# Ledger of designs, part 24: peptides against a protein of PDB entry 1BH9

Target 1, 89 residues: chain A of PDB entry 1BH9
Amino acid sequence: FSEEQLNRYEMYRRSAFPKAAIKRLIQSITGTSVSQNVVIAMSGISKVFVGEVVEEALDVCEKWGEMPPLQPKHMREAVRRLKSKGQIP

## One batch from the design tools (peptide; aimed at target 1 I22)

Design b2_p17_6_s3 (made by RFdiffusion4, then SolubleMPNN; from b2_p17_6, 6 letters changed)
Fold by OpenDDE base, seed 4:
Structure b2_p17_6_s3 (fold): chain B 89 residues (1-89), chain A 17 residues (1-17)
Amino acid sequence: as target 1 above (89 residues)
Amino acid sequence: SAEEILEELVEEFIRSL
């Protein structure tokens, strides 16, 4: 990765989804209230998922000879590749 | 935007678990 790509990756690594938003999402899916511990766990798992997608997208961007910032096309290709590798569902 | 795509992907990911 270039220095800029690495810096952006670290930015994404340090970011987190608001617990309230995650809680609302889970409750929307399950139709019931969920515990704080479940929200914390799901938030952590989601963070790992995002990290993997962003890392792959940065790799795609670089391999295509393009410059940051990441674009939707990089994300789409990253997801395709990660699914192909069996890294994400 | 890429950020909006990520948000949508997270939702789909959570739904897939």
Scores: peptide ipSAE 0.371, ipTM 0.861, DockQ to the pose 0.812
OpenDDE base, seeds 1, 2, 3, 5: peptide ipSAE 0.352, 0.357, 0.333, 0.370; ipTM 0.851, 0.854, 0.845, 0.860

Design b2_p17_6_s4 (made by RFdiffusion4, then SolubleMPNN; from b2_p17_6, 6 letters changed)
Fold by OpenDDE base, seed 5:
Structure b2_p17_6_s4 (fold): chain B 89 residues (1-89), chain A 17 residues (1-17)
Amino acid sequence: as target 1 above (89 residues)
Amino acid sequence: SAEEILEKLTEEFIRSL
């Protein structure tokens, strides 16, 4: 990791989803109970997803000549761009 | 990068098993 990447990683860790919420969401989709390991894995995948969206949103913000904090318009544009690039469904 | 973050998360996941 670069120092910048490490800082972003730490920010994502601090922003972790509650395990109970992730578990409930997964169970809502699967219709059955899931293991703790599944919750941990899905939590990690969710962090990566959020990280990718936020990173793209920061790029959008910069390209529009704007400064943080990120606004909903940046997030919406980020998702649109990631979809167009095939990086997210 | 996302790949490096995923690597870190994977390491933590493995340690939690």
Scores: peptide ipSAE 0.049, ipTM 0.599, DockQ to the pose 0.047
OpenDDE base, seeds 1, 2, 3, 4: peptide ipSAE 0.031, 0.030, 0.034, 0.037; ipTM 0.590, 0.591, 0.614, 0.616

Design b2_p17_7 (made by RFdiffusion4)
Pose (drawn by RFdiffusion4):
Structure b2_p17_7 (pose): chain A 89 residues (1-89), chain P 17 residues (1-17)
Amino acid sequence: as target 1 above (89 residues)
Amino acid sequence: EELLELTEEFIEEKARE
């Protein structure tokens, strides 16, 4: 396999949101503070959401006869499709 | 940047729930 497959996997494996921002974002909405578990769970769910959007946008870029990197028009279009399939809020 | 904004909106919606 290529250095890139390996490096693409490593990034996938360890990419994660900083807990500090997830927490401040959540607690700045509940007013109350929140738990370590809630931040981790929210990070995991958000990572899957990011995964579905990029995966869906990659499909649009592919079908529009274009190549990566993903452009803004791909992200928004992907969002519209995911909402239609009703798979993302 | 757009993906990050969408992620933030997603997290905010889930926090309100």

Design b2_p17_7_s1 (made by RFdiffusion4, then SolubleMPNN; from b2_p17_7, 8 letters changed)
Fold by OpenDDE base, seed 5:
Structure b2_p17_7_s1 (fold): chain B 89 residues (1-89), chain A 17 residues (1-17)
Amino acid sequence: as target 1 above (89 residues)
Amino acid sequence: SLLDELVEEFIRQLAKE
């Protein structure tokens, strides 16, 4: 990995979704309260999901011969590709 | 994968609700 890659990874590793926000989001979807462990699990899943999208977006950016930072168009294309690959619904 | 494991864990936790 390049130094820049490691730096980006470090930022990703340190990032986290606020538990309260995740809890509210889940409850808005399920219509009922959820346990702390559910929130923790979902927080992890969400982080991994974001990571996968970003990774795909970086690949898109590179394949398009463009340079960071990522733009909305890269993210949109990433989602399209992941859907096409069946990696996300 | 890590994602699969997390999803499974999430489901396990939901089952306890």
Scores: peptide ipSAE 0.068, ipTM 0.653, DockQ to the pose 0.071
OpenDDE base, seeds 1, 2, 3, 4: peptide ipSAE 0.057, 0.063, 0.060, 0.064; ipTM 0.636, 0.643, 0.642, 0.640

Design b2_p17_7_s2 (made by RFdiffusion4, then SolubleMPNN; from b2_p17_7, 7 letters changed)
Fold by OpenDDE base, seed 4:
Structure b2_p17_7_s2 (fold): chain B 89 residues (1-89), chain A 17 residues (1-17)
Amino acid sequence: as target 1 above (89 residues)
Amino acid sequence: SLLQELAEEFIRELARK
């Protein structure tokens, strides 16, 4: 990673999704109340997922010979590649 | 944001199973 790529990756890695938003999302899917522990678990899983996508996107950006910041096309390609690898559903 | 949307999609997929 370049210094700029590493910096951007760290910013994404430090980001977190609001618990309230995750809780509402899960409840909208399940149709019932969700415990705090479930929200915490899903928050962690989501963070790992985002981290993997960003890492792959940075690799895509570099392999395409392009410069940061990441663009939507890098993220889309990253998701496709991770799905192909079976790393994400 | 795009990341938020991707995460939500991922959560939906996990919750479905």
Scores: peptide ipSAE 0.241, ipTM 0.769, DockQ to the pose 0.710
OpenDDE base, seeds 1, 2, 3, 5: peptide ipSAE 0.217, 0.208, 0.216, 0.235; ipTM 0.752, 0.743, 0.751, 0.766

Design b2_p17_7_s3 (made by RFdiffusion4, then SolubleMPNN; from b2_p17_7, 7 letters changed)
Fold by OpenDDE base, seed 5:
Structure b2_p17_7_s3 (fold): chain B 89 residues (1-89), chain A 17 residues (1-17)
Amino acid sequence: as target 1 above (89 residues)
Amino acid sequence: SLLEELAREFIEQLARE
């Protein structure tokens, strides 16, 4: 990996979703309260999901011959591609 | 949203355990 890639990964690694926000989101979806462990698990899964989308978007950006930063069009295309691959619903 | 659907699916999977 390049230094730039490592720097981006470090920022990703250090990022986290606020537990309270995740809890509220889950409870909004399920309609019931959830345990702390569920919040932790969902936080991790959500981070992985975001990472996968960003990774795909970076690939899109590169394949389009463009340079960072990522733009909404890259993110939209990434989602389309991941759906096409069956990696996300 | 996409995230909501993923969350729902994930929680449903956990509930089945």
Scores: peptide ipSAE 0.032, ipTM 0.595, DockQ to the pose 0.177
OpenDDE base, seeds 1, 2, 3, 4: peptide ipSAE 0.031, 0.028, 0.028, 0.027; ipTM 0.588, 0.560, 0.573, 0.576

Design b2_p17_7_s4 (made by RFdiffusion4, then SolubleMPNN; from b2_p17_7, 9 letters changed)
Fold by OpenDDE base, seed 3:
Structure b2_p17_7_s4 (fold): chain B 89 residues (1-89), chain A 17 residues (1-17)
Amino acid sequence: as target 1 above (89 residues)
Amino acid sequence: SLLEELARRFIEQLAKE
């Protein structure tokens, strides 16, 4: 791994979603209250998902001959590509 | 949406654990 890759990984590893925000988001989807364990589990899964999208977006940015920071267009294209590869619905 | 439905299903499964 390059130093840049390592730095990105470390930033990602240290990041986290606020539990209250995740709880509110889940409840907005389900329409019911959720337990602390559900919030913890979904926080982890969500972080993995975001990491995969960001990784794809960085690849998009590179392939387009552009430099960070990522822009909305990179994120949108990343999602499209992940869908085409069957990694997300 | 599909994502919302999948998320709902996953959350419901987690709630049973």
Scores: peptide ipSAE 0.034, ipTM 0.600, DockQ to the pose 0.126
OpenDDE base, seeds 1, 2, 4, 5: peptide ipSAE 0.032, 0.027, 0.029, 0.033; ipTM 0.581, 0.542, 0.555, 0.600

Design b2_p17_8 (made by RFdiffusion4)
Pose (drawn by RFdiffusion4):
Structure b2_p17_8 (pose): chain A 89 residues (1-89), chain P 17 residues (1-17)
Amino acid sequence: as target 1 above (89 residues)
Amino acid sequence: ELLELTKEFIEEMAEKL
């Protein structure tokens, strides 16, 4: 395999949101503080959401006869499709 | 743009708490 397959996997494996921002964002909406578990769970769910959007946008870029990197028009279009399939909020 | 979408997603999830 290529250095890139390996490096793409490593990024996938360890990419994660900083807990500090997830927590401040959540607690700045509940007013109450929140738990370690809630932040981790929210991070895990958000990473899947990011995954679905980028996976879907990659498909739009592919079908529009274009190549990566993903452009803004791809992200928004992907969002519209995911909402139609009703798979993202 | 993806980070803003993720922020909005987290905010909507937080409102359910």

Design b2_p17_8_s1 (made by RFdiffusion4, then SolubleMPNN; from b2_p17_8, 7 letters changed)
Fold by OpenDDE base, seed 4:
Structure b2_p17_8_s1 (fold): chain B 89 residues (1-89), chain A 17 residues (1-17)
Amino acid sequence: as target 1 above (89 residues)
Amino acid sequence: MLDELVEEFIRELAKKL
């Protein structure tokens, strides 16, 4: 994987997800109001999730003998593998 | 692409709250 691509994904991982958007999403699922702490926790967990998916996707890309940039197929396979490993729900 | 994955992830976790 290229250093340039890694840098782009690192910048993405460092960016905070909009709290308002996360709050709305959770509330749309639960049907009830959620605390600020839940939103903060979910935001942090989501950043970790993105990091794990990107890391796995880069590994998939390499194992398939393909070159960056990552494609949707790499991300889909990464998620499948992480679920299989029990690393993500 | 990542946004969609994150949304799905949050959705799945939110169901467990």
Scores: peptide ipSAE 0.368, ipTM 0.844, DockQ to the pose 0.790
OpenDDE base, seeds 1, 2, 3, 5: peptide ipSAE 0.350, 0.340, 0.335, 0.363; ipTM 0.835, 0.833, 0.832, 0.845

Design b2_p17_8_s2 (made by RFdiffusion4, then SolubleMPNN; from b2_p17_8, 6 letters changed)
Fold by OpenDDE base, seed 1:
Parts: sequence; C-alpha cells; structure tokens
Structure b2_p17_8_s2 (fold): chain B 89 residues (1-89), chain A 17 residues (1-17)
Amino acid sequence: as target 1 above (89 residues)
Amino acid sequence: MLEELVREFIEELAKKL
C-alpha cells in the first residue's frame, strides 16, 4: 500500500498535466480564451506545486514521528505550512 | 487527493489572470 501511494505521487510529479483540461479550467474562471503559453506555464507550475506539496508532506510525516505512506492529514498540514511560508497561494 | 489539490491551486492562480 505504501509503495503504491508513493508511486502515484511520483507519477504526478513526472507527468505532464493534460493541457486541454487546464485550458478549460482557466477559461471557466476568466470567461475568456487563454493562450497556449499560459496553459504550458500553468502545467509546469502545477508540476512544481505537486513536488513541493509531497516534499513538505514527507517532512511533516517525519516531524510527527510517523512513517510513510502519506495520509490526508500530512497533505493538509503540508499545504497549510507552504501557504504560511508564502510558497503557494 | 492530489488531483483536487492541483485543481484548487490552478483555480486560485487563474483568478489572478
């Protein structure tokens, strides 16, 4: 189970996010069309975001004296900490 | 879990465009 979860997280970090889905999501918010460059940039930034969240979650897990697999509580705390550090919005 | 986090992240950034 732990290995499976870690493998999924690694897949997210390695993958290119689907451009079409990102484009649709942004357009649903802005109400207008977005450029390909914006979609590419958002895809890249999202990949970095996933990496940072997982890294922080592993740090949280360790600091709490726990071992993988990561649990939702680690991810929630990671996001909170990264927001507090100004690393993510 | 990560999919939802990514969605929320993109939504927050898109609001600033």
Scores: peptide ipSAE 0.330, ipTM 0.827, DockQ to the pose 0.789
OpenDDE base, seeds 2, 3, 4, 5: peptide ipSAE 0.272, 0.315, 0.327, 0.308; ipTM 0.805, 0.823, 0.828, 0.822

Design b2_p17_8_s3 (made by RFdiffusion4, then SolubleMPNN; from b2_p17_8, 6 letters changed)
Fold by OpenDDE base, seed 4:
Structure b2_p17_8_s3 (fold): chain B 89 residues (1-89), chain A 17 residues (1-17)
Amino acid sequence: as target 1 above (89 residues)
Amino acid sequence: MLEELVREFIEELARKL
């Protein structure tokens, strides 16, 4: 895979998730207010999730003998595999 | 693409809070 693509995904993984957006999203689901600690935790967990999904998707792409860039089908398969491995909920 | 997956992930975890 190109170093350029890997760099783009790494930059995304390391980017800060907007706390306000995460807070609103969680609250829209739970119907109640959430603490800043929950938002911080969710932000961190989400970054880890992105890293795991991208890593698995790169492996999927390689195993399928396909060339970059990653496609939606690689990401979907990555999620399925990670769930099967118990690495993500 | 990643943003949608992240949203779905957060939604799934939030339902368990």
Scores: peptide ipSAE 0.374, ipTM 0.844, DockQ to the pose 0.765
OpenDDE base, seeds 1, 2, 3, 5: peptide ipSAE 0.358, 0.321, 0.361, 0.361; ipTM 0.837, 0.825, 0.839, 0.841

Design b2_p17_8_s4 (made by RFdiffusion4, then SolubleMPNN; from b2_p17_8, 7 letters changed)
Fold by OpenDDE base, seed 1:
Structure b2_p17_8_s4 (fold): chain B 89 residues (1-89), chain A 17 residues (1-17)
Amino acid sequence: as target 1 above (89 residues)
Amino acid sequence: MLEELAREFIEELAKTL
């Protein structure tokens, strides 16, 4: 990655999803309350997921001969590629 | 955009709980 790409990646790495939102989402699926540890684990997994998607999107952007910032088209292509590789569901 | 992608991913994982 270029320095600019790395800097943008670090910005995404510092982002976090609200625990309350994750908790509500899981509870809407399971129909029951979930423990704080489950929310923490899911928060961590979500951050890793976003990181992987961003890395792939930066690679897509570079391969297309384009420069940051990332655009929706890069993110969509990244998700497609990661799914095809079996790295995300 | 990122929140929507994360939501979709969490939904798939939560189905396994």
Scores: peptide ipSAE 0.080, ipTM 0.653, DockQ to the pose 0.855
OpenDDE base, seeds 2, 3, 4, 5: peptide ipSAE 0.028, 0.033, 0.080, 0.025; ipTM 0.574, 0.623, 0.657, 0.532; seed 5 fails the geometry check

## One batch from the design tools (peptide; aimed at target 1 L58)

Design b2_p18_3 (made by RFdiffusion4)
Pose (drawn by RFdiffusion4):
Order: C-alpha cells, then sequence, then structure tokens
Structure b2_p18_3 (pose): chain A 89 residues (1-89), chain P 18 residues (1-18)
C-alpha cells in the first residue's frame, strides 16, 4: 500500500475535535455545565456527521465530473441530498 | 480522499469554534 493510504488512515483513526470547544459550545447552551462523557459522546457523533457529509460530497464531486479537493458547492449540495434522504438533521 | 477531507473539515470546524 501507499504512504498515502497509510497516512489517510492514521488521520482517520485519530482525527478528533478538541474537548474544550465541544464542552464550551454545549455548556453555553444548557447554561449548566456538562460531563466528560457527554463531550466525548457528542464528539463521536459529530465525527460521524462529518464523515457522512464528506463521503456524500465526495460523491457529488465525483458525479459532476470533478476531482478533489472538495469545493464549497460540493458540501452544500451534499447537505441537500442528505436532508432529502432524511439521514442528517 | 475521504480520510484527508474528514481531517481537514474537523480542523476547519475546530478553528471556527476557537
Amino acid sequence: as target 1 above (89 residues)
Amino acid sequence: SYGTELHRLINEISEELE
């Protein structure tokens, strides 16, 4: 396999949101503070959401006869399709 | 492309939240 497959996997494996921002975003909406578990769980769910959007946008870029990197028009279009399939909020 | 774009988008969202 290529250095890239390996490096693409490593990034996938360890990519994660900083807990500090996830927490301050959530607690700045509940007013109350929140737990370690809530932040981790929210990070895990958000990583899946990011995954679905990039995976879906990669499909649009592929079908529009274009090549990566993903452009803004791909992200928004992907969002519209995911909402139609009703798979993202 | 998936892994690269996923990592990039997580970093961009993280910078916006800072």

Design b2_p18_3_s1 (made by RFdiffusion4, then SolubleMPNN; from b2_p18_3, 10 letters changed)
Fold by OpenDDE base, seed 3:
Structure b2_p18_3_s1 (fold): chain B 89 residues (1-89), chain A 18 residues (1-18)
Amino acid sequence: as target 1 above (89 residues)
Amino acid sequence: EFGKQVHELIKEIAEILL
């Protein structure tokens, strides 16, 4: 467990979506109000999802022989690859 | 993978909320 990994973990742990934004987004999709617990759960799931996409995008960037920061093209390709692998719908 | 991480996250959240 390197210091770099620890630092990345700390940054990841501190990151969060605004609860109000998540609540509004869910409600726009479902057409109904959602509980605070649902917002908490979906916020966490969304955080994991973003983490997975970013990890794949970093892999894409590396395989293309490029360097961070990530660009939109890396994110688009990451999503495509994750879909092709059946890892995301 | 995403599915595995989601499953683990749901378990953790359930343990906190219940």
Scores: peptide ipSAE 0.034, ipTM 0.593, DockQ to the pose 0.046
OpenDDE base, seeds 1, 2, 4, 5: peptide ipSAE 0.033, 0.033, 0.033, 0.034; ipTM 0.584, 0.593, 0.591, 0.600

Design b2_p18_3_s2 (made by RFdiffusion4, then SolubleMPNN; from b2_p18_3, 14 letters changed)
Fold by OpenDDE base, seed 4:
Structure b2_p18_3_s2 (fold): chain B 89 residues (1-89), chain A 18 residues (1-18)
Amino acid sequence: as target 1 above (89 residues)
Amino acid sequence: EFGRQVAEEIERIARILL
């Protein structure tokens, strides 16, 4: 990987949803308190999910012959495609 | 508030991957 690619990966790795917000969301769904480990796990899964959607959206953008930045239409189509592939319920 | 935070984070990730 180039230095630029590595830098982007590191920035992605460091990105995260607010921990407190994730905790509150989970607790609102489960109705009970959750551990830090659960928050960490869900945060990681959520980030991976978002990453996969964005990567699919980039592919959509390219296949449509369009240039970045991504638009809502790319994200919507990405979700549709991932659902059709069985990657998203 | 959570929805806004999620949207902002998605946008950040998109910018990183672009």
Scores: peptide ipSAE 0.063, ipTM 0.617, DockQ to the pose 0.114
OpenDDE base, seeds 1, 2, 3, 5: peptide ipSAE 0.054, 0.059, 0.056, 0.045; ipTM 0.607, 0.615, 0.596, 0.570

Design b2_p18_3_s3 (made by RFdiffusion4, then SolubleMPNN; from b2_p18_3, 9 letters changed)
Fold by OpenDDE base, seed 5:
Structure b2_p18_3_s3 (fold): chain B 89 residues (1-89), chain A 18 residues (1-18)
Amino acid sequence: as target 1 above (89 residues)
Amino acid sequence: HFGREVAELIREIAEILE
């Protein structure tokens, strides 16, 4: 990996969703309270999900012959592609 | 890809919580 790649990975690695926000979101969906462990698990899953979408979006950007930064259109297309591939619901 | 990564993450979390 290049230093730039390592740096990007480090930024991703250290990023995290606020526990309170995740908890609220989950509870909004489930209609019931959830444990800290559930929040931890879902936080991690969410991070992985975002990572996958971003990775796909970067691929879209490249395939379209465009340069960073990512734009909403890249993210939208990424989601479409991931859905079509059955990688996300 | 995502499904596999999620599974791996869940396993890691489970190990931490044990």
Scores: peptide ipSAE 0.037, ipTM 0.578, DockQ to the pose 0.045
OpenDDE base, seeds 1, 2, 3, 4: peptide ipSAE 0.031, 0.032, 0.033, 0.032; ipTM 0.552, 0.557, 0.551, 0.556; seeds 1, 4 fail the geometry check

Design b2_p18_3_s4 (made by RFdiffusion4, then SolubleMPNN; from b2_p18_3, 9 letters changed)
Fold by OpenDDE base, seed 5:
Structure b2_p18_3_s4 (fold): chain B 89 residues (1-89), chain A 18 residues (1-18)
Amino acid sequence: as target 1 above (89 residues)
Amino acid sequence: EFGKEVARLIKEIAEILK
């Protein structure tokens, strides 16, 4: 890893979704209350999902011969590619 | 890169929802 990659990874590792927000979001979908453990699990999955999208976006950025920071166009293309690969719906 | 972790978390959720 480069120093920059390590720094980005450290920021990712230290980041977290607010539990209350995740809980509200899940409940808006399920229509019922969810346990703390469900919130924790979904928070983890969400973080992993974001990480995968960002990783793909960084690859897009590099392949396009561009430099960070990531732009919306990189994120959009990342999602398209992940869908194409069947990695996300 | 995170595929194994995703699978783990999905399994964890499945267990929680039982």
Scores: peptide ipSAE 0.033, ipTM 0.569, DockQ to the pose 0.047
OpenDDE base, seeds 1, 2, 3, 4: peptide ipSAE 0.035, 0.029, 0.031, 0.032; ipTM 0.570, 0.541, 0.538, 0.542; seed 1 fails the geometry check

Design b2_p18_4 (made by RFdiffusion4)
Pose (drawn by RFdiffusion4):
Structure b2_p18_4 (pose): chain A 89 residues (1-89), chain P 18 residues (1-18)
Amino acid sequence: as target 1 above (89 residues)
Amino acid sequence: AYAEELHRLIEEISELLE
């Protein structure tokens, strides 16, 4: 396999949101503070959401006869399709 | 392309949250 497959996997494996921002974003909406678990769980769910959007946008870029990197028009279009499939909020 | 774009998008969202 290529250095890239390996490196693409490593990034996938360890990519994660900083807990500090996830927490301050959530607690700045509940007013109350929140737990370590809530932040981790929210990070896990958000990573899956990011995954679905990038996976879906890669499909649009592929079908529009274009190549990566993903452009803004791909992200928004992907969002519209995911909403239609009703798979993202 | 998936992993690269996923990592990039997480960094961009993280910067917005800071």

Design b2_p18_4_s1 (made by RFdiffusion4, then SolubleMPNN; from b2_p18_4, 7 letters changed)
Fold by OpenDDE base, seed 4:
Structure b2_p18_4_s1 (fold): chain B 89 residues (1-89), chain A 18 residues (1-18)
Amino acid sequence: as target 1 above (89 residues)
Amino acid sequence: NFAREMHRLIEEIAKILE
């Protein structure tokens, strides 16, 4: 890694959803309380999902000849493409 | 870059969930 690449990796690694918020969200969907391990697992899965969408959105942005920051239109197109590829439900 | 964009998105989602 270059210093810049390492910095980007550290920012990505440190990024996370607040545990309390994730717990509340899961509970609102399941209708029951969930364990800490479930929150941790879902937080990780959610981060992977967000990472895939953002990566695709950046690709869309670049292919459209546009520059960051990402806009809603990039995110919408990213989701469409990922669904088309079967990478997300 | 990717990390910055993801961080921004997570922050926005976090605010919605609060």
Scores: peptide ipSAE 0.034, ipTM 0.545, DockQ to the pose 0.806
OpenDDE base, seeds 1, 2, 3, 5: peptide ipSAE 0.030, 0.031, 0.032, 0.030; ipTM 0.518, 0.523, 0.551, 0.550

Design b2_p18_4_s2 (made by RFdiffusion4, then SolubleMPNN; from b2_p18_4, 7 letters changed)
Fold by OpenDDE base, seed 3:
Structure b2_p18_4_s2 (fold): chain B 89 residues (1-89), chain A 18 residues (1-18)
Amino acid sequence: as target 1 above (89 residues)
Amino acid sequence: NFARETHRLIEEIARILE
């Protein structure tokens, strides 16, 4: 891929969710405490989810004849499209 | 690339949940 795509990949790879925040979020939803492994797993799933949404948003941006950076409208449309494709609930 | 990274994460998650 291009230099720009490589740079985006590097930024994605280096990004991470704070474990404490993820733990609190899960516990607020489930009402019970969760293990460290659950936090790690959920963090990974969340990162993959964000990546998929961003990829779809970039596709939306391109199809609309626009260029990055992504805007909220691209993200909203991406979610809508992923839902219609059955890729997310 | 992104596909490789996501695949690696999925494998790790599967391992943790087993």
Scores: peptide ipSAE 0.032, ipTM 0.550, DockQ to the pose 0.055
OpenDDE base, seeds 1, 2, 4, 5: peptide ipSAE 0.030, 0.031, 0.032, 0.037; ipTM 0.543, 0.543, 0.545, 0.572; seed 5 fails the geometry check

Design b2_p18_4_s3 (made by RFdiffusion4, then SolubleMPNN; from b2_p18_4, 6 letters changed)
Fold by OpenDDE base, seed 1:
Structure b2_p18_4_s3 (fold): chain B 89 residues (1-89), chain A 18 residues (1-18)
Amino acid sequence: as target 1 above (89 residues)
Amino acid sequence: SFAEETHRLIEEIAKILE
């Protein structure tokens, strides 16, 4: 990684979704209480998903010859590309 | 890939929540 890439990775690595919020969200969908382990697993999956989208968005930004920070258009295009590649539903 | 691993994890969690 370049210094800039490493910095972004560190910010990503240190970030996390609040467990309470994830728990409430899951329970609102399932209609039943969920274990702490399920919350941890879903939180991790969500973080990985966000990371993949951001990585694709950075690639889009570069290919379009634009400079950071990422804009909504980069994120939307990233999602479209990931879907077309079958990486997300 | 991370995408494939993520899909597998989601499927396992879905089974637990059934």
Scores: peptide ipSAE 0.035, ipTM 0.564, DockQ to the pose 0.048
OpenDDE base, seeds 2, 3, 4, 5: peptide ipSAE 0.033, 0.032, 0.033, 0.031; ipTM 0.549, 0.573, 0.555, 0.550

Design b2_p18_4_s4 (made by RFdiffusion4, then SolubleMPNN; from b2_p18_4, 8 letters changed)
Fold by OpenDDE base, seed 5:
Structure b2_p18_4_s4 (fold): chain B 89 residues (1-89), chain A 18 residues (1-18)
Amino acid sequence: as target 1 above (89 residues)
Amino acid sequence: EFGREVHRLIEEIAKILE
């Protein structure tokens, strides 16, 4: 690994979605209340999902011969590619 | 049940990222 990769990992590791926001979002989608454990689990899953998108976006950025930081176009392309691969809905 | 909920959440997040 590179130092840059380690630094990015550390930033990712320290990031987290606010529980209240996640709870509201889930309940908005499901239409029902959810337990704290569900919020915790979903928060983790969401973090992993975002991580996968960011990883793909970094790959896109590299393949396009561009340098970080990531731009919206990289994120959009990443999502398109992951959807095309069937890795995300 | 839970799987469907997870799927819906992921879909919504994906839409936000589009």
Scores: peptide ipSAE 0.044, ipTM 0.585, DockQ to the pose 0.056
OpenDDE base, seeds 1, 2, 3, 4: peptide ipSAE 0.030, 0.031, 0.031, 0.042; ipTM 0.559, 0.563, 0.560, 0.583

Design b2_p18_5 (made by RFdiffusion4)
Pose (drawn by RFdiffusion4):
Structure b2_p18_5 (pose): chain A 89 residues (1-89), chain P 18 residues (1-18)
Amino acid sequence: as target 1 above (89 residues)
Amino acid sequence: ETELEETLNEMITGFSKL
């Protein structure tokens, strides 16, 4: 396999949002503070959401006869499709 | 917010690679 497959996997394996921002974002909406678990769980769920959007946008870029990197028009279009399939909020 | 935007941009760039 290529250095890239390996490096693409490593990034996938360890990519994660910083806990500090996730927590400040959530607690700045509940007013109350929140737990270690809530932040981790929210990070896990958000990573899946990011995964679905990128995976869906990569499909639009592919079908529009274009190549990566993903452009803004791809992200928004992907969002519209995911909402239609009702798979993202 | 900045931290989230930077991390998200990295994740999108990384996940979109072939």

Design b2_p18_5_s1 (made by RFdiffusion4, then SolubleMPNN; from b2_p18_5, 12 letters changed)
Fold by OpenDDE base, seed 5:
Structure b2_p18_5_s1 (fold): chain B 89 residues (1-89), chain A 18 residues (1-18)
Amino acid sequence: as target 1 above (89 residues)
Amino acid sequence: MEALRRALEEMIRSMSRR
């Protein structure tokens, strides 16, 4: 890893979705109450998902010969690629 | 988005039963 990669990883590691917001979002989707453990699990899954999208976007950025920070165009292309690969719904 | 919603619902229901 480069120092920059380590720094980005540390920022990612320390980031988290607010539990209350995730709980509200889940319940909005399901129409039912969910337990704290469900919120924790879904928060973790969501974080991993975001990480995968960002990783793909960084790959897109690099392949286009561009430098960070990531731009909306990188994120859009990343999502498109992940969908085409069947890696995200 | 609908497919994602359905998948999320099933996942949450599954975890809630544990």
Scores: peptide ipSAE 0.028, ipTM 0.565, DockQ to the pose 0.033
OpenDDE base, seeds 1, 2, 3, 4: peptide ipSAE 0.028, 0.028, 0.027, 0.028; ipTM 0.560, 0.570, 0.557, 0.560

